# Peptides against a protein of PDB entry 5KEZ: the designs that were tried, part 58

Target 1, 320 residues: chain A of PDB entry 5KEZ
Amino acid sequence: NVAIYNPFRPWWERYQPVSYKLCTRSGNEDEFRNMVTRCNNVGVRIYVDAVINHMCGNAVSAGTSSTCGSYFNPGSRDFPAVPYSGWDFNDGKCKTGSGDIENYNDATQVRDCRLTGLLDLALEKDYVRSKIAEYMNHLIDIGVAGFRLDASKHMWPGDIKAILDKLHNLNSNWFPAGSKPFIYQEVIDLGGEPIKSSDYFGNGRVTEFKYGAKLGTVIRKWNGEKMSYLKNWGEGWGFVPSDRALVFVDNHDNQRGHGAGGASILTFWDARLYKMAVGFMLAHPYGFTRVMSSYRWPRQFQNGNDVNDWVGPPNNNGVI

## One batch from the design tools (peptide; aimed at target 1 Y15 H54)

Design b2_p23_4 (made by RFdiffusion4)
Amino acid sequence: AAAAAATAAAVANWREYARQRLA
Pose (drawn by RFdiffusion4):
Structure b2_p23_4 (pose): chain A 320 residues (1-320), chain P 23 residues (1-23)
Amino acid sequence: as target 1 above (320 residues)
Amino acid sequence: XXXXXXTAAAVANWREYARQRLA
């Protein structure tokens, strides 16, 4: 991923890929393989956050400011470490004047245009689908059990299916024959938009962002909500079917207060109420549960938004 | 001053990314 130095090494630089080499601030390929093997050998699975909708920001300076020193040039669309060229991006397919996503009532541009200027991969091309699949198969053979598909709303459900069609079964040393990767797709669907999370049920589960937003408001006793109203918690509140939901109280993104749910999302900063919300979630049968494990940062709210929400993991001069 | 403005813009853009829509 791009090594971003202003601001200093933000957590979200990891969502701007430069290549598919397994080489990050978290470690190299040997350390990654070692982790996956050790965890599988004690029965704990690894799920990978797959960033496949885009490469890095179009305005990022060319050079080798990358976590493995790989060269890249966003202006010329050259990512030779993969390799990707200008033919591999949606510049000619997007119809907005800016080339970015401008209107979220237009389902097409949400898919074909750049998300906040991030170079949008042409996922309809077999070559691009093959390069992504090669990356995910490398992970599957190492032994990962599934994937979180980042920014799934900005990918066509069919393109995702075409990529998943190319995946190996899970490593037969640890998983039964014919096992398939666990897929959960990050789609923020609070209603009122043309894109529905149900559009993605063919590919795997989806993140149910309504879950934590509603639970936070209820536990905080905001907006007239009471815990007694949780008697019919689940699809009775308009959530996706339980067998398609990945649920959580907060995630790495909306724990910073700017996300789906804003200030209602309970986090470790609200430890007393947070424990209660996690407890309710873990006790209730709805959904497959994910628990957040975080790091502290110097929060500094100005106008209800944290100006330090970019701060990366604890580090000494960028070394985690 | 310019660096602070660039950081603010980059954070704002990323918040829109986190929302999967405009802020």

Design b2_p23_4_s1 (made by RFdiffusion4, then SolubleMPNN; from b2_p23_4, 14 letters changed)
Fold by OpenDDE base, seed 5:
Structure b2_p23_4_s1 (fold): chain B 320 residues (1-320), chain A 23 residues (1-23)
Amino acid sequence: as target 1 above (320 residues)
Amino acid sequence: AAAAAEQEKLRERVREYILQKPK
């Protein structure tokens, strides 16, 4: 991925890929293989956060400022480490003046335009699908158990399916022969937009963002809500079917939020309430549960905003 | 530096969208 130095190595640089090399601040491919093997040998399975909707931001300077030193040029859409070229992006398909998503009520913009400047891959092309599948299959062959698909809302469900159809069975050294990778898709569906979580049920589970938002409001006793109202928690609250839901109290994005729905999200900063929410989630049968493991950073609020929300995990001068 | 600052603004917009109030 790109190496950002202003601010100094933020967490979000990891979501701006320039290659599919397993060479990042977390380690190299050999170290990753070793970790996966050791985990599998004791019954711990690995699921990879796969960023496949886009490459890096269009405004990033060309050069070799990346975690593995690979050259890239956002201006010409040149990513030779893959390789991708200008033919592999949706620049010509997006009809907005800016090239970015401008209206989330237009499903075609949401899928074909750039997410806040991130170069949008043309996932309709078999070449692009194959390059992504090769990346994911390499991970499967190493021994991972499945994937979180980042920014799934911004990909056509059919394109995702086409990629998934190219995937290998899981590694038989640790999994039963014929096992398929576990897939869950990040889809932000809070209602009021044309793209729905149900559009993606055919590909695997989906994130249920209403879960953490609503639970936070209840635990905080906002708007007169009570724990007793959780009697019909799950589908009764308008959530997706339990067998399609991946649920969580917070994630890396909304943990850094403020105002609107962000204010209701419970995090480790509110330790007592957070423990209550996580305890309830783990005790209740609805959905597939995910527990957050995060870190403290030096928060500094200015005008209601944390100016240090970019801070990544503990590191030694940029080395994790 | 200017490019990096712009990228930060872009990421902030993404986070704001994720943090929208449930409808």
Scores: peptide ipSAE 0.026, ipTM 0.625, DockQ to the pose 0.257
OpenDDE base, seeds 1, 2, 3, 4: peptide ipSAE 0.025, 0.026, 0.025, 0.019; ipTM 0.620, 0.648, 0.628, 0.555

Design b2_p23_4_s2 (made by RFdiffusion4, then SolubleMPNN; from b2_p23_4, 9 letters changed)
Fold by OpenDDE base, seed 5:
Structure b2_p23_4_s2 (fold): chain B 320 residues (1-320), chain A 23 residues (1-23)
Amino acid sequence: as target 1 above (320 residues)
Amino acid sequence: DAAAAANAAALARMREYFLQKPA
């Protein structure tokens, strides 16, 4: 991914890829392979956060300022380490004036235009699908158990399906023969937009963001909500079917947000309430549970906003 | 990279918008 030094190595640089090389601030491919092996050998499975909707931002300077030193040029859509070129992006398909998503009530814009400048891959092309599948299959062959698909709302479900259909079975050294990768898709669906979580049920599980938001409201005793109302928690609260749900109290994004809906999210900053929420989540049978492991950062609020929400995990001169 | 930071900030704000206030 791109290496950003101002601010100094923010967490979000990881979501601006320039190649599919396993070479980041977390380590190189050999170190990753070693970790996966060690984890699998003790029954701990690895799920990769796969950024396949886009490459880096269009405004990032061309050059070799990346975690593995790969050259890239956003202006010309040149990513030779893949390789991708201008033919592999949706620039011509997006019809907005800016080239960015301008209206989230237009599903076509949400999927064909750039997510705030992030160069949008043409996932309808078999070439692009194959390059992504090769990346994911390499990880599968290393021994990962599955994937979180980042920004799934911004990809056509059929394009995702086409990629998933190219995936290998899991590595038989650790998984039963014929095992399929575990897929969960990041889709933010709180209602009010044309794209629905149900559009993605055919590809795997989806994130249920209503879970953390509603649970936070209840535990915080907002709007007269009571714990007794959790009697029909799950589908009874309008959540997706349990067998399609990936549930969590917080994630890296909403842990940093203070906008609409963000204030209800419980985090480790509110230790007691957070423990209550996590305890409830783990005790209740609804959905597949994910527990957050995060870190402290020096929060500095200006006009209600944390100006240090970019801060990444503890590191040594940029190396984790 | 100031431009990259601006894009990231915009992305973060947009993600926050999707996290609507519970009814």
Scores: peptide ipSAE 0.029, ipTM 0.653, DockQ to the pose 0.200
OpenDDE base, seeds 1, 2, 3, 4: peptide ipSAE 0.029, 0.028, 0.031, 0.028; ipTM 0.648, 0.664, 0.664, 0.659; seed 3 fails the geometry check

Design b2_p23_4_s3 (made by RFdiffusion4, then SolubleMPNN; from b2_p23_4, 17 letters changed)
Fold by OpenDDE base, seed 1:
Structure b2_p23_4_s3 (fold): chain B 320 residues (1-320), chain A 23 residues (1-23)
Amino acid sequence: as target 1 above (320 residues)
Amino acid sequence: SAAEEEKRRYRERVREYILQKPR
């Protein structure tokens, strides 16, 4: 991915790929392979956060400032390490003045325009689908069990399906023959927008963001909410079907939110309430559960905002 | 700078997320 130095190596640089090389501040490919093997050998499965909607930001300078030293040029849409070129992006499809998503009530903008300047891949192209599938198949062959698809809301469900149809069966060294990768898709659907979680049910599970938001409100006893109201928790609260839901109390993004719809989210910063929420989630049968493992950073609030919300995870290979 | 621009984009993304409200 792109190496960002201001702020110094933030967590979000990991979501700006310039190649599909397994070479980042989290480790190299050999280290990753070793981890996957060791985990599989003791029954722990690995699911990869796959960033396949986009490449890096359009404003990043061309060069080799990347975690594995690969050259890239956002201005010309040149990513030779893949390789991608100007033909592999949705620049010509996006009709907004900025080239970015400007209206989330326009599904075509949400899917064909750049997410906050991130170069949007043309996933309608078989070439692009194949390059992504090759990346994911490499991981499958290493021994991963499945994927979180980042920014799925910004991809057409049919394009996702086309990629998934190219995937290998899981590695038979650790999985039964014919096993398929576990897929869950990050879709932020809190209602009020044209793109729905149900659009993606055919591809796998979907993140249910209403879960953490509503549970946080209840646990905090906001607006007169009571635990007794959780009798019909799940579908009864308007959530997606249990067999399509991946549920969580918090994630890396909403840990860094505040006010508006984000204030209800419980995190490790609210230790007591957070443990209550996680305990409830694990005890309740609704959805497939995900427990967050995060890290502390030196929070510094200015005007209600944490100016250090960029701080990345601890590591000892900062030279990469 | 490019780095400053990326920081701006990050802040905007976070802002957009936190403004979303469940029904």
Scores: peptide ipSAE 0.024, ipTM 0.579, DockQ to the pose 0.266
OpenDDE base, seeds 2, 3, 4, 5: peptide ipSAE 0.022, 0.023, 0.021, 0.021; ipTM 0.581, 0.578, 0.541, 0.581; seed 2 fails the geometry check

Design b2_p23_4_s4 (made by RFdiffusion4, then SolubleMPNN; from b2_p23_4, 12 letters changed)
Fold by OpenDDE base, seed 2:
Structure b2_p23_4_s4 (fold): chain B 320 residues (1-320), chain A 23 residues (1-23)
Amino acid sequence: as target 1 above (320 residues)
Amino acid sequence: AAAAEEQAKLRARVREYILQKPA
């Protein structure tokens, strides 16, 4: 991915890929392989956050400022380490004046235009699909158990399906023969937009962002909400089917909103309420649960916003 | 600087989805 030095190595640089090399500030491929092996050997499975919707930001300077030193040029859409060229992006397909998503009520824009400047890959092309599949298959062959698909809302479900159809079975050294990778897709669907979580049910599980939002409201006792209202928690609250839901109290994004992760969202900054929420989530049968492991950073609020929300995990001069 | 601005906008969009106070 791109190496950002202003601010100094923020967490979000990881979501700006310039290659599919397993070479980052956290380690090289051999170290990753070693970790996966050691984890698998004790029954701990690894799921990779796969950024496959886009490459780095359009405005990032060309050069070799990347975690593995690979050259890239966002301006010319040149990513030779893959390789990608201008033919592999949706620049010509997006019809907005800016090239960015301008109207989230237009599903075509949401999927074909750039997400806040991030260069949007043409996932309709078999070449692009194959390059992504090769990346994911390499991980599968190493021994990962599955994937979180980042920014799934911004990819056509059919394109995702086409990629998934190219994937290998899981490594038989640790998984039963014929096992398929576990897939969960990040889709933010709180209603009001044309793209729905249900559009993606065919590809795997989907993140249910209503879960943390509503649970936070209840536990905070906002608007007269009561714990007793959780009697029909899950599908009764309008959430996706349990077998399609990946549920969580918070994630890395919503921890960085207004007031300790946002208004309703509970985070470790509110320890008492957070423990209640996480405990409830783990006790309740709805959905597949994900527990957040985060870190403290020096928050500095200005006009309700944490100006240090970019701070990444503890590191040694940029090396994790 | 430009990259940081783009990511800030992305994060802001996420906040718009899920971090609003109830009316």
Scores: peptide ipSAE 0.027, ipTM 0.660, DockQ to the pose 0.153
OpenDDE base, seeds 1, 3, 4, 5: peptide ipSAE 0.024, 0.023, 0.025, 0.022; ipTM 0.642, 0.632, 0.661, 0.640

Design b2_p23_5 (made by RFdiffusion4)
Pose (drawn by RFdiffusion4):
Structure b2_p23_5 (pose): chain A 320 residues (1-320), chain P 23 residues (1-23)
Amino acid sequence: as target 1 above (320 residues)
Amino acid sequence: SAADAARDALINAMRKRFQANPV
């Protein structure tokens, strides 16, 4: 991914890919393979955060400021380490004047245009689908059990299916024959938009962002909500079917207060209420549960938004 | 400074990336 130095090494630089080499601040390919093998050998699975909607920001300076030293040039769309060229992006397909996503009532541009200027991969091309599948198959054969598909709302459900069609079964040393990767797609669907999370049920599960937003408001006793109202918690509150939901109280994004749910999201900063919300979630049968494990940063709210929400993991001059 | 403005613009853009609707 792009090594971003202003601000200094933000957590979200990892969502701006430069190549598919397994080489990051978390470690190299040897350390990654070692981790997956050791965890599988004690029965704990690894799920990978797959960033496949885009490469890096279109305004990022060309050069080798990358976590493996790979060269890249966003202005010329050259990502030779993959390789990707200008033919591999949606510049000609997007219809907005800016080339970015401007209107979320238009389902087409949400898919074909640049998300906040991030170079949008042409996922309809077999070549691009193959390069992504090659990356995910490399991970599957190492032994990962599934994927979180980042920014799934900004990918066509059919393009995702075309990529998944190309995946191997899970490593037969650890998984039964015919096992398929566990897919959960990150779609923020709070209603009121043309894109529905149900559009993605053919591919795997989806993140249910309504879950934590509603649970936070209820536990905080905001907006007239009471815990007694949780008697019909689940699809009774308009959530996706339980067998399609990946649920959580907070995630790495919205724990910073700017996300789906804003200030209502309970986090480790609100430890007493947070424990209660996690407890309710873990006790209730709805959904497959994910628990957050975080790091501290120097929060500094100005106008209800944290100006330090970009700060990366604990580090010594960028080394984690 | 110009560098601070560019940094802030980047932070804002990347923050919006993670929202339900960045616009």

Design b2_p23_5_s1 (made by RFdiffusion4, then SolubleMPNN; from b2_p23_5, 12 letters changed)
Fold by OpenDDE base, seed 2:
Structure b2_p23_5_s1 (fold): chain B 320 residues (1-320), chain A 23 residues (1-23)
Amino acid sequence: as target 1 above (320 residues)
Amino acid sequence: SAADAAAAAYRERARRAFMPNPN
């Protein structure tokens, strides 16, 4: 991915790939392979956060400022380490004036246009699908158990399916023969937009963002909400089917919520309420549960926004 | 800057993960 130095190595640089090489702040490929092996050998499975919707931002300067030193040129859509070229992006497909998503009520824009400047990959192309599949298959062959698909809302479900159909079975050294990778897709569906979580059920599980939002409201006792109302928690609250749901109290994004709209989300900053929420989640049978492991950072609020929301995990001069 | 633009993308995604504050 790109190496960002201003601000200094933010967490979100991880979501700006310039290659599919396994060279990051976390280590090299050999170290990753070693970690996966050690984890698998004690029954701990690894799921990779796969960024496959896009490459880095279009405004990032060309050069070799990346975690593996690979050259890239966002301006010319040149990512030779893959390789990708201008033919592999949706610049000509997106019909907005800016090239970015301008209207989230237009599903076509959401899928075909850039997410705030992030170069949008042409997942319609078999070449692009194959390059992504090669990346994911390399990880599968190393021994990972599955994937979180980042920004799935911005990919056509059919394109995702086409990629998934190219994936290998899991490594038989640790998994039963014929095992398929566990897939869960990040889709933000809180209602009111044309793209629905149900569009993605065919590919795997989907993140249920209503879970943490509604649970936070209840535990905070907003609008007279009571714990007793959780008797029909799950599908009874309009959530996706349990077998399609990946549930969580918070994630790295909404931990960094600001002002109105994000206040319902419970995080470790409110330890008591957070423990209540996590405890309830783990006790309740609805959905596949994910527990957050995070870190504190020096929050600094200005006009309701944390100006330090970029701060990444504890590190030693950029090395994790 | 490029960093600011990139950060805006993540803030936008984060924003959409929230529901309005009922209070």
Scores: peptide ipSAE 0.071, ipTM 0.695, DockQ to the pose 0.153
OpenDDE base, seeds 1, 3, 4, 5: peptide ipSAE 0.034, 0.035, 0.036, 0.034; ipTM 0.595, 0.660, 0.577, 0.598

Design b2_p23_5_s2 (made by RFdiffusion4, then SolubleMPNN; from b2_p23_5, 9 letters changed)
Fold by OpenDDE base, seed 2:
Structure b2_p23_5_s2 (fold): chain B 320 residues (1-320), chain A 23 residues (1-23)
Amino acid sequence: as target 1 above (320 residues)
Amino acid sequence: SAADAAAEALRERMRKYFMPNPN
């Protein structure tokens, strides 16, 4: 991915890929393979956060400032380490003046235009699908158990399906023969937009963001909410079917959004309430549960926003 | 800049989580 030095190695640089090489500030491919093997051998499975909707931002300077030293040129859409070229992006397909998503009520823009400047891959092309599948299959062959698909809302469900159809079965050294990768898709659906979580049910599970948002309001006792109202928690609250839901109290994004837009979300910063929420989630049978393991950073609020929301995990001069 | 774009992206995503704070 792109190496960002201003601010100094933020967490979000990981979501700006320039290649599919397993070579980052966390280690090289051999180290990753070793970790996967050791984890699998003790029954711990690995799921990869796969960034396949886009490459890096269009405004990033060309060069070799990347975690593995690969050359890239966002301006010309040149990513030779893949390789991708200008033909592999949706620049001509997006019809907005800026090239970015301008209207989230237009599903076509949401999927064909750039997410805040991130170069949008043309997932309709078999070439692009195949390059992504090769990346994911390499991980599968190493021994990962599945994937979180980042920014799934911004990809056509059919394109995702086409990629998934190219995937290998899981590595039989650790998984039963014929096992398929576990897929969960990040789709932010809190209502009010044309793209729905249900559009993606055919590809795998979907993140249920209503879960943490609503649970936070209840535990915080906002608007007269009571714990007793959780009697029909799950589908009774308008959430997706349990067998399609991946649920969580918080994630890395909304941990940084409290006070701005995610005020209801409970995090470790509110330890008592957070423990209540996580305990409830783990005890309740609805959905597939995910527990967050995060870190403390020096928050500094200005106008309700944390100006240090970029801070990444503990590191040794940029190396994790 | 890249940092500005990333910050904007985060803000945009955060807006999707907006819940009014009654307090």
Scores: peptide ipSAE 0.051, ipTM 0.684, DockQ to the pose 0.133
OpenDDE base, seeds 1, 3, 4, 5: peptide ipSAE 0.031, 0.034, 0.035, 0.029; ipTM 0.571, 0.656, 0.574, 0.640; seed 3 fails the geometry check

Design b2_p23_5_s3 (made by RFdiffusion4, then SolubleMPNN; from b2_p23_5, 10 letters changed)
Fold by OpenDDE base, seed 5:
Parts: C-alpha cells; structure tokens; sequence
Structure b2_p23_5_s3 (fold): chain B 320 residues (1-320), chain A 23 residues (1-23)
C-alpha cells in the first residue's frame, strides 16, 4: 500500500493498495506464511481483510513511496506491480463531476465512482477479476480460512460472485478437502439507501451494522430504549437473518464516528458499557460474532470531530 | 488536503441517522 507521511502513517493507508504483494508495515510474506502456519497448527484460523474494490487515492503522488517499494502512478492509473492500467478502472463509467461518489441514493454512483477519491477498479472485467482472484488464491494456498471483503457495498454483487467463483478450495493441510473460504462482506446498510445487505446474501455473510448501533442506543438508554426490548433481539429488530449476519459492537471505522448512529457505538473508551455490550453479544445466539481488539490514541476533539482519528496502531517511527 | 478530505468523507459516511427500533 501507499506510505503516507502527512499525517504520519495513518491507519487508513492500509486501504490504499498499490500491489497485491504481501509486504507491509506488519511484515513480509515469509513472516505472514509463518504466522498462518503457526496459527493453523493450534486451531486458530486467519481471515484476511481483502481490499479489492479499489487501489490508492487519485491524488497520491506517483513514485515508489509504498510499503514494498513498488512503483505506482495514480494520475495515469499505472500500477505495474499488478499490473493495472487505465483500462482497469471505472473512470469512464462514473458520471459525476468530481469522479467521486456524490449521492449514496444513486446505486450506480456507489458502485462505479470513487470512494473518497480511491481509484475504482473495473470489476466487470475478467482481467481485473482474475488478478484479484490470483491474490486471494495465493492467500488461500498459504492457508487462510477466508476473507472480509472491504467496501463490498461499492462492488456489484455479481462481480463479487465472479471473483469468488475463481477461488480455490482451502488448503487441505489444515482444512477438510473441498472446504470453501469463509466470506463476510462489509456492507453498511442502516436503511434509507437503495443498496441493501440482502443484495449480497448470495456471496456469503454480511456485516450487520444495525447491531452495534441499536445495542449502543439500548445500553446508553437513548431514545427511550429499554433492555426489555432485547427479548426479540435479532431478526425481530429488523436485522438480517442470523445465518447471514456477522455481528460486532464496534469496528475500526465506526469507533471513530460521531453524531447520529456513530455516537451510539460503544467502544473501549466507554469501558463498562462496552463490556456489557460485548458480554451480551457473546451470550446471545444471533449472528456470527466478531470481537474488536483496538488501541488507545490521543484524541483531540474540535467541533465534535477527533482531529487525530487518523492515528494508527502503536508503532515505532512507522514500524509496527 | 487530500487527507483531510478523506477523513471528512469517512466521517460523513459513518455519520448516518439511525432510526429507532419500531418493535
């Protein structure tokens, strides 16, 4: 991914890829392979956060400022380490003036335009699908158990399916022969927009963002919500079917949110309430549970916004 | 800056009105 120095190595640089090399601030491919092997050998399975919707931001300077030193040129859409070129992006499909998503009520913009300037891959192209599948298959062959698909809301479900159909079975050294990778798709569906979580049920589980938001309001006693209302927690609250739900109290994005649904999210900053929420989640049978492990950073609020919400995990001068 | 714009867009994306439970 790109190495960003202003601000200094933010967490979100991880989500600006310039290659599919397993070479980042967390380590090299050999170290990753070693970790996967050691984890599998003791029954701990690895699920990779796969960033396949986009490459880096369109405004990032060209050069070799990346975690593995690979050259890239966002201006010309040149990513030779893949390789991708201008033919592999949705620039010509996006009809907005900025090239970015401007209206989330327009499903075509959400899928074909750039998410916050991130160069949007043309996932309709078999070439692009194949390059992504090669990346994911390399991980599968190493021994990972599955994937979180980042920014799935911004990909057409059919394109995701086409990629998934190219995937290998899991590594038989650790998994039963014929096992398929476990897939959960990050889809932010809080209602009121045309893209729905149900659009993605055919590809695997989906993130249920209503879960953490609603649980937060209940435990915080906002809007007259009461614990007794949790009697029909799950589908009774309008959540996706339990067998399609990946549930969580917070994630790296919404723990940095503010106002409305963002403010309801419980995090480690609210220690007691957070423990209550996580305890409830783990005790309740609804959905497949995910527990967050985060970190403390020096928050500085200005006009309701944390100006340090970019701060990444603890590191030594950029080295994790 | 581009970083500021990205951060603002993230906040905007995550700051959505959430309807109370109708049940």
Amino acid sequence: as target 1 above (320 residues)
Amino acid sequence: SAADAAAEALRARMTRYFQPNPN
Scores: peptide ipSAE 0.029, ipTM 0.655, DockQ to the pose 0.117
OpenDDE base, seeds 1, 2, 3, 4: peptide ipSAE 0.028, 0.026, 0.029, 0.031; ipTM 0.612, 0.657, 0.594, 0.629; seeds 1, 2, 3, 4 fail the geometry check

Design b2_p23_5_s4 (made by RFdiffusion4, then SolubleMPNN; from b2_p23_5, 9 letters changed)
Fold by OpenDDE base, seed 2:
Structure b2_p23_5_s4 (fold): chain B 320 residues (1-320), chain A 23 residues (1-23)
Amino acid sequence: as target 1 above (320 residues)
Amino acid sequence: SAADAAAAALRERMRRFFQPNPN
């Protein structure tokens, strides 16, 4: 991914890929392989946050400022480490004046235009699908158990399916022969927009953002909400089917106050209420549960916004 | 700043509305 130094190595640089090389602030490929092996050997499985909707931002300077030193040029859509070129992006397909998503009520824009300047990959192309599949298959062969698909809302479900159909079975050294990777897709659907979580059920589980948002409201006792209303928690609250749901109280995005659910989201900053929410989640059978492990950072609010929301995990001069 | 731009981008990407309790 791109290496950003101003601000100093923010968390979000990880979501701006320039190659599919396994060189990051966390280590190199050998170190990653070692970790996966060690984890698998004790029954801990690894799921990779796969960024496959896009490459880095269109405004990032060309050069070799990347975690693996690979050259890239966003302006010319040149990513030779893959390789991708201008033919592999949706610049000509997006019909907005800016090239960015301008209307989230237009499903075509949401999927074909750039997410906040991030260069949007042409996932309809078999070449692009194959390059992504090669990346994911390399991880599968290393021994990962599955994937979180980042920004799934911004990809056509059929394109995702086409990629998934190219994936290998899981590594038989640790998984039963014929096992398929566990897939969960980041789709934000709180209602009111044309793209629905149900559009993605065919590919795997989806994130249920209503879960954290509604649970936060209830536990905070906002809007007259009562704990007794949780008697029909799950599908009874309009959530996706349990077997399609990946549930969580918070994630790295909405922990910073800007994500789906807004201020209702409970985080470790509200320790008591957060423990209540996480405890409830773990006790209740609805959905597949995910527990957040995060860190504190020096928050600095200006006009209601944390100007330090870019701060990444604790690090040693950029190395995690 | 880059931080401000990233925050703005996050806000746009994660823009959602609260819906009332269906119960």
Scores: peptide ipSAE 0.062, ipTM 0.689, DockQ to the pose 0.133
OpenDDE base, seeds 1, 3, 4, 5: peptide ipSAE 0.031, 0.042, 0.039, 0.036; ipTM 0.661, 0.660, 0.627, 0.660

